Peptides against a protein of PDB entry 8HF1. Designs and how they scored, part 304

Target 1, 320 residues: chain A of PDB entry 8HF1
Amino acid sequence: NVMLYATKPTEVMVSFPHQEQVLTVTRLISAEIEKFYVSLDLMNIGVQPIRRSKSLQCLRDPSKKSFVKQLFNDFLYQMKEYGIYAASIAIISLIVEFDIKRRQAETLSVKLMHRTALTLCEKIRHLLVQKLQDMTYDDDDDNVNTEEVIMNFSTPKVQRFLMSLKVSFADKDPKDICCLVFVERRYTCKCIYGLLLNYIQSTPELRNVLTPQFMVGRNNISPDFESVLERKWQKSAIQQFRDGNANLMICSSVLEEGIDVQACNHVFILDPVKTFNMYVQSKGRARTTEAKFVLFTADKEREKTIQQIYQYRKAHNDIA

## One batch from the design tools (peptide; made by RFdiffusion4, then SolubleMPNN)

Design b2_p29_7_s1 (from b2_p29_7, 18 letters changed)
Fold by OpenDDE base, seed 5:
Structure b2_p29_7_s1 (fold): chain B 320 residues (1-320), chain A 29 residues (1-29)
Amino acid sequence: as target 1 above (320 residues)
Amino acid sequence: SELEKFEKEFEEIEKKAKEVLKKVEEKEA
């Protein structure tokens, strides 16, 4: 039980300015998604056959429209919380998902719905990539993956996170690094993974130092096949991290579900700690003698965050 | 209070972290 181990990592809080990215492109994308929702609501997809998936937790959206809206809402959240660069990676995951759903569509109407969603994602991707290219003289897609572009089109939170990685790990021995990065949402794991791959590749001091991997939460909503693939991926990712083939693991609440990961020397909490369990489970992974537990907070939420972490620390000390 | 001690601890750590980050920003600029 991870709760019983009194880990005393050094707790670090990194504050970042709240910037509302008032970018025309983000407003345009949001408006295109809202227009799509109006169109989506008008789509007659008929009554879908209830697949007898034994998982009671299949969001029985008889229209499958709520799932489409959820993915776009998750994308909008990622664009807001992590920035345009992260959004350019996140949209690829939507493209993949909607292409899968388009191919799996049992009706022409559902196929068309997912095709329309896919077309919107392709348009969004183009708008994002074009905006990233505005800083580059060369129209090469690889040129948008520079440290400068990544930093400029990331939110202050992500900027401070990337800088914290550079400060923490520049020119270190990869074997001395065992890092966890916690995010709230499963889709953020893959988004931040893609961002980190590009950032590490563009940052000479990290290129041969950090090898990232990611774990996504169990999708109890996915078809049995997708759930098996996700489970295989998770097992492989965990094994790579245990074997030292990866030294940075991006994860969501998966570790709260009892996935045993080795003791880490760095734990980054990229998103707000919303629960006592998250605090205890994440902090409980920072078990080495010089382990760091790093929190990120907006300046406007700093006081509230301090008070909340104090209460969690107190409650943990009363139980441990 | 214990909370005020905890707040001060975080302020000191945050200040140190901010100084380190700024030093990296200044080297990359």
Scores: peptide ipSAE 0.123, ipTM 0.683, DockQ to the pose 0.046
Fold by OpenDDE base, seed 2:
Structure b2_p29_7_s1 (fold): chain B 320 residues (1-320), chain A 29 residues (1-29)
Amino acid sequence: as target 1 above (320 residues)
Amino acid sequence: SELEKFEKEFEEIEKKAKEVLKKVEEKEA
């Protein structure tokens, strides 16, 4: 009964300029991925035995080409939406995924496909890291993880998000923080987690304040060995967040899957709120007396975002 | 306005974010 009397969270909208980072490196990477897609379409990946994998994706493309394209498309999305620094972390996830698939390949043709994808990922990683180093005075790889480099190579959205964390949590007691960060895509959870780890380590006022974890939705988990590791990680991450060993949780559609996350004092929506359910569920986690619900919007989409949030507020008040 | 209430808590964030963006633009120029 006490849960119904939760004070409405303070809703805040943070606007960011739509600056297209017109970096030559992003164009080069996109062109290399497009060339790779042409080569991938020409690859004769012979008839694979249809393993009765219960996953809808394994049923649609026995060659696994569509899955390879999906991973690179998700990478391109992350590079565009979060910036080059986030992309340098996101590419590592692709390298790991393709290396696992290369080792699990039953045919030489599939092994070659994943090898070619890996070689492209390594090239992309090199291009990204080199671009991050171009703004550092020292050639050492360790110098790319500064607050300045992270901020400079992040999109305006991510810059505003990181600054929002800094202003909100600088020098606070870690025990007083229960923060959720919602993102749309599962792959973004890992990417933003890695970015936040590096940002927090590089930001003295946050280093001992924020301990991030991430959680991805179950529906996106491949039934393969990675799914068992991801499930173990998810259970551990939830438990750490419940035990207070982590005070910031990055999550995708986790709430739609009935994962009971604690009542939080801060909820950040990093990506556009696309569904009424996402709005209600995410806002419904901001249940403390001083809870904040923070949205991010591009200046060009500000009016549209306000109208959408107004419609969701109205619909929520009509059901409540 | 409803907009003013929506933005007021992050005025310092907006200021700092603009300063960061300006520094990025000055380094890319």
Scores: peptide ipSAE 0.026, ipTM 0.459, DockQ to the pose 0.136; fails the geometry check
Fold by OpenDDE base, seed 3:
Structure b2_p29_7_s1 (fold): chain B 320 residues (1-320), chain A 29 residues (1-29)
Amino acid sequence: as target 1 above (320 residues)
Amino acid sequence: SELEKFEKEFEEIEKKAKEVLKKVEEKEA
């Protein structure tokens, strides 16, 4: 009986300054979205048929105005939490979603609603891309995907995260890396994935070291709405990570309890730890002897975060 | 302290990140 003493991961906290860098472009985008909400509330889309799925759970009808507002509110959150560069990637996900909904629209009024949302997304995309280009002194280089542009237009949290990756993994053997990055929201997985692809490609010390993937947790609530393509992609991404073809996996906090992800040597929690279960589940993936469990906190919330993590450690030790 | 224990392993990360942030601030000014 080799009692594999589960080596407790080293817990590390990285602090970042709370910068309210309210750029003029972020204010403009927020104001345009608020104007759109007023217009959206005035739109007569008629009585939409309540699609009752066979399961008694009121499926939030994704064609409703509330779903449109949810996507834009998620975008505004991502722009605030991750920065303008991340927002330029996040807006593409909204464009794709609204184009799908526009094509699936059963009524002309719903089709028009999604078309108006798309027009706003294209305007937002243009404003974001223009602002990214304004910092490239070389008028001729349309390449907004440089390490410098990514860093300049990322929040302090994302800057610290990217620096933590560079310091942790620069010039390492890809085989020695098994990294998880936890985020709260589904769309954040795609956004941070796109950001990391561009950052890694623009950072020579990481280009041949890190191969990122992302996993969007299955909405257990609606297996019927997951496209066959999304399910195939999720299975492929998990398999690539298991086979070592990918060594960094971005996961939403809705990891299905059943996704047996291998023991990792690095676990990054990019978003605040809100629950004891999230703490235990995410920390429980850092299982190697020298595993690191890395938290990010704003300086203003540092004391509160320390107290919360101490309480979670105590509670975890009392159960173990 | 618990704080000292949390931060010690990333002291170099914090230093490098501050150097990067300073360069960003100098270019935005």
Scores: peptide ipSAE 0.047, ipTM 0.625, DockQ to the pose 0.117; fails the geometry check
Fold by OpenDDE base, seed 1:
Structure b2_p29_7_s1 (fold): chain B 320 residues (1-320), chain A 29 residues (1-29)
Amino acid sequence: as target 1 above (320 residues)
Amino acid sequence: SELEKFEKEFEEIEKKAKEVLKKVEEKEA
């Protein structure tokens, strides 16, 4: 039982300044999404046929509108928490999802709803990419993926995370690295994965050192086919990580599903630890005293975070 | 208190982390 293994990794807390992104582009995007919600609420999509064979979760949103709003709310969260560079990657996940839902639409009204959502995502992507290009003199899309652009358009949390990776792994042997990065949300895994690919490629000290992969928890929300593809992909990602073909794994809530990932020498918690279970399970992946367990906290939340981690340590020691 | 010891431990680790990060920023500048 991972909970009973009293691992004593070196715990590290990295603080970052709480900065609200006061970018005009983020305000414009938020306003466009809010306008879209008003339009979405006015859309008559009719009563959707409930197929008895679809998982209980397909029954939770008969209107399919709440799911559309959830994806945009998750995007807004990612833009706020990780920055506009991460948002430019996150929006691609929405584009893919809405295109799938548009193709799977059983009615013209639902097809139109997903098409309208897709058009908004394309507009948002354009606004984000244009803002990233404002720092590049060259119109080439490849020029927005520089270390400088990534850093300048990332939140202080992501900046500190990327710097922590560079400090931790510069010029190391890839075989000696076993790194986990925990995030709260499924879509954040893909977003941070894309960001890390571009950052690693643009950072000479990391280019041949870090090979990232991601793993998404089995959210039963996906259709049975998506769940099978995700299971196959998860199995492949885990196998690549076991075989050393990947040495950095980005995870969301994966430990709740009993996915056996090897012991790691670095565990990064990019998002706030909200549960004792997440603390114990993530920390339990750092099995040596030389292993690092790294937490990120906003300066304003530092004291509260320290108190919470203390309570989790105490509770863990009382059980161990 | 045990809490104060824990807070101090994090402050020392955070200080070291900030110093390391600052040295990286200074090398990249």
Scores: peptide ipSAE 0.047, ipTM 0.466, DockQ to the pose 0.045

Design b2_p29_7_s2 (from b2_p29_7, 15 letters changed)
Fold by OpenDDE base, seed 3:
Structure b2_p29_7_s2 (fold): chain B 320 residues (1-320), chain A 29 residues (1-29)
Amino acid sequence: as target 1 above (320 residues)
Amino acid sequence: SKEEEFEKLFKEIEEKAEKRRKEEEEREA
């Protein structure tokens, strides 16, 4: 169901069925990660130096083990929330991160830990890709990136998002499009970006219409964890979006970090709006009456979402 | 390196995407 609210911008709420993709592959992957956690807890990696970052943000367990578990937990979240197609892309980011950490390892035990994590990610990637290929008759890697495969292996939320993009932007002039997509987690930006590249490429009506980019929020944990490459890439992505070389930008918490993005005619909120600040800042990017502010909600959470948006709208009107 | 493989894979996805955009622009022209 789509609900339209007459606002400046026009608010649109897209509802999707809460269907957990109960795939055998997702259960297998979850079980493999759980087995890995048991093995990880048995690993002696020695005392890790507590890097006192001066930022008062909570001692995220400086344990190299906690970081490994966090990445796999984030992956499990991506797989659950966006589907196995998005997970097949998300796992590659873990592969990269664990390879970097393996190379940067100061001890053999830490190196082995990251190597074991990396081997698990490769196994997970193989399981995901194999499952995507089960729908295709040809072993050609291009065959797993069809509109049909992307749609079938995406969650209802992502399906409705992709449909909303197709309906909104099919056969439009690229210059008339300025689109923001907000997501909750930084890792979601990368996997949704990769998903969108493949979807746009597989969708004739969008191929020459949408050029996506993404922005990852600042890693508040350590300025050392923001690779110089990620910072350069963020600046380049923002510049491409400003110059019109990209017309769709995927963002996580970007507005809270003071990244000024131009006013857009479309703003998609792919994840639940958890804060008033997120609501105001994201909606504030859709400044015209013609601009669309699109929210996605599970059917079961629809009433709660409506009430929350109503409260945010009221609070915004009381402050403005 | 797997960073190079991922950069390569993303680059391949981007290059394939860019190639298909160009091939479509050439077909519409």
Scores: peptide ipSAE 0.021, ipTM 0.505, DockQ to the pose 0.020; fails the geometry check
Fold by OpenDDE base, seed 4:
Structure b2_p29_7_s2 (fold): chain B 320 residues (1-320), chain A 29 residues (1-29)
Amino acid sequence: as target 1 above (320 residues)
Amino acid sequence: SKEEEFEKLFKEIEEKAEKRRKEEEEREA
């Protein structure tokens, strides 16, 4: 069901069925990650040198193990929330990260830990790709990046999001489009970006219409070489969006960090609006009555979502 | 209307999702 609300901007709520896609492959992957956590807890990586940054806050350097677990937990979240197709893209980001960390490892034990994590990621990638290929009836078409495969292996939320893009933007002039897509997690930006690239390429009505970019929050973590490259990339992505060379921007909480993005005619909130600030900042990018502010909600959470949005509207009007 | 287009497409998605769910239930049975 689609509900239109007469607001400035026009608020649209898209409901989707809460289907936990319990695929055998997702159960297997989850079980392999849990087995890996048991193995990881048994690994002796030694005492990690605390980089004493001169600032008095002993930021406990997150244990190299905790970082590994965080990446896999974020992957499991993406697989659950966005589906196995999105997971096949998300796992590549983990492979890249663990390969970098393996090469940068200061000790043999840490190198082995990242190697083991990398080996698991390659296994997970193989399982995901194999499952995506099982739907290609033609043994000869190894192309898992079709509109059909993407749609079939995406969650109902992602399916409705992709269809909302198709309906909103099919055969439009790219210059008339300024679209923001908000997600909760920084890693989801990359995952949904990769998914959208493949979807747009496989969808003739969008191929020459949408040019996506993504923006991730600044890592508050140490100015390692990665943080400099990420900052350069972020500046380039923002500039492309400002110049109109990109017309769809996927972002997380980055707007709270004072990144000024132009006013947009479409704002999609792909994940639940958990904070008043997120509501105000995202909605504040859609400034006209013609602009659309699109929310996605599970059918089971629809009433709760409506009440929450009403509270945010009231609070916003009391400040205005 | 754009609303009718959205409703139609979402109905088609729901029907496909229900079909897949039945096919999964039949494979687990």
Scores: peptide ipSAE 0.008, ipTM 0.416, DockQ to the pose 0.425
Fold by OpenDDE base, seed 1:
Structure b2_p29_7_s2 (fold): chain B 320 residues (1-320), chain A 29 residues (1-29)
Amino acid sequence: as target 1 above (320 residues)
Amino acid sequence: SKEEEFEKLFKEIEEKAEKRRKEEEEREA
């Protein structure tokens, strides 16, 4: 169901069925990760040498095990919230991260820990890709990136999001589009970016219309994303978006903390709006009556979401 | 595949990040 609210911008609430279609593959993956956590807890990695010269950020990861668990928990969240297709992209980020951490390992025990994590990620990737291929009659890896496969292996939320993009932007002039997509978690930006690249490429009506970019906000908490490259990527992505070379920007809530992006005509909130600030800041990127502010809600949470958005709207109008 | 392109892109991003981290570590040492 789609509900329209006469606001500035126009608020759109898209409801989706909450189908926890627990596929056998997702159960298997979850079980393998849980088994890995048990093994990880039993691993003696010893006392880690605190290199005095490591930035305060390396000091904030007191347990290399905690970081490993965080990445897998973030993956499990993405698999649950966005589906198997998104998870197949998300796992690549874990593979990359664990390969780096394996190479950077100061001890054999830590190297082995990251190698074990990497091996699990490769197994998970294989399980995901195999499941995506089960619907493709052709063994060619390129066939898993079709609109059909993406849609079938995406959650109802992501399906409604992709449909909303298609409806909103099909055959439009790319110059007339300035779209923001807000996600809660920074790692979701990369995942949804990869998904969108594949979806747009597989969707003729969008292929020459949407040029996505992503921006991971500065995570004061996680140093691993503050690589000079990610900063260059962010600057490049922002510049491309400002120059109109990209017209869709995927961002986490951290855009709130100081990245001035131009006013957009479309703002999609892919994840639940958890705070008033997120509501105001994301909505504040859509400044015209013609601009759309699109929210997604599970049918089961619809009433709660409506009430919450109403409260936020009221509070915003009382301040404005 | 676009997945491979994305994986390559991530690898290139991470390799250049690792290279810069090493270059920064070598400059701070």
Scores: peptide ipSAE 0.016, ipTM 0.285, DockQ to the pose 0.014
Fold by OpenDDE base, seed 2:
Structure b2_p29_7_s2 (fold): chain B 320 residues (1-320), chain A 29 residues (1-29)
Amino acid sequence: as target 1 above (320 residues)
Amino acid sequence: SKEEEFEKLFKEIEEKAEKRRKEEEEREA
């Protein structure tokens, strides 16, 4: 059910079925991560020197164990919320992160911890890719990036999102498109970006129409060397979006005050709107009456979502 | 209407997903 509200912008709510399709592979992966957590808790990493960096609210667990657990918890969330196909992309980000951390390890114990995490990620990647290949008659890795495989191994939320893009933008002039996609988590931006690249490439009606980019909010930038690369990437991505070289931007945070992103004609909220600030700032990017503000909700949560959006709308009108 | 197109596409996705679930259940049985 699509609910249209006569607002400025036009608010659209897309419902999707809540399918707890717990595939055997997702259970196996979850069990392997749980076994790894038990092993991780038993690992003696020693007392790491507390580098008091004043500015980083990131709880630098001096043992770095909490960071490892956070990455796997974020992966498990992505696998659950977006599906196996998205998880196959998300795991690559973990592989890269743990390989960097393994190389940067100051102690043998920390190096071993990150190596063990990396080995688990490689096993998880193999399990995911194998499951994607079970739908392909050909053992060629390139065959897993088809529209059919992407759609089959995506959650109902992601399926509805991808179809919403196809219906909204098929065979349009790319210059007429300015689209924002909001997600809750930083790591989801990269995952959904990779998924969209493959989906767009596999969808002829979108291949020359949509050019995606992603941007991660500054507040979650780790001070590590990756933060400099990410800052450069963010600047480049924003500039490409401003110049019209990209027409779809994926964001995990509302664009900080001062990122003048042009008025967009489409705003998709892929994840639940958890804060009033997220509602106001995301909706504030859709400035025209012709602009669409699209929300996704599970059927089970539809009433709760409607009430929450109504409260946010009321609060916004009381301040305006 | 775009709404009818969305509803049609959503129904087609659900039918395909349900068919695939049945085919997967039949393969695991």
Scores: peptide ipSAE 0.006, ipTM 0.376, DockQ to the pose 0.450

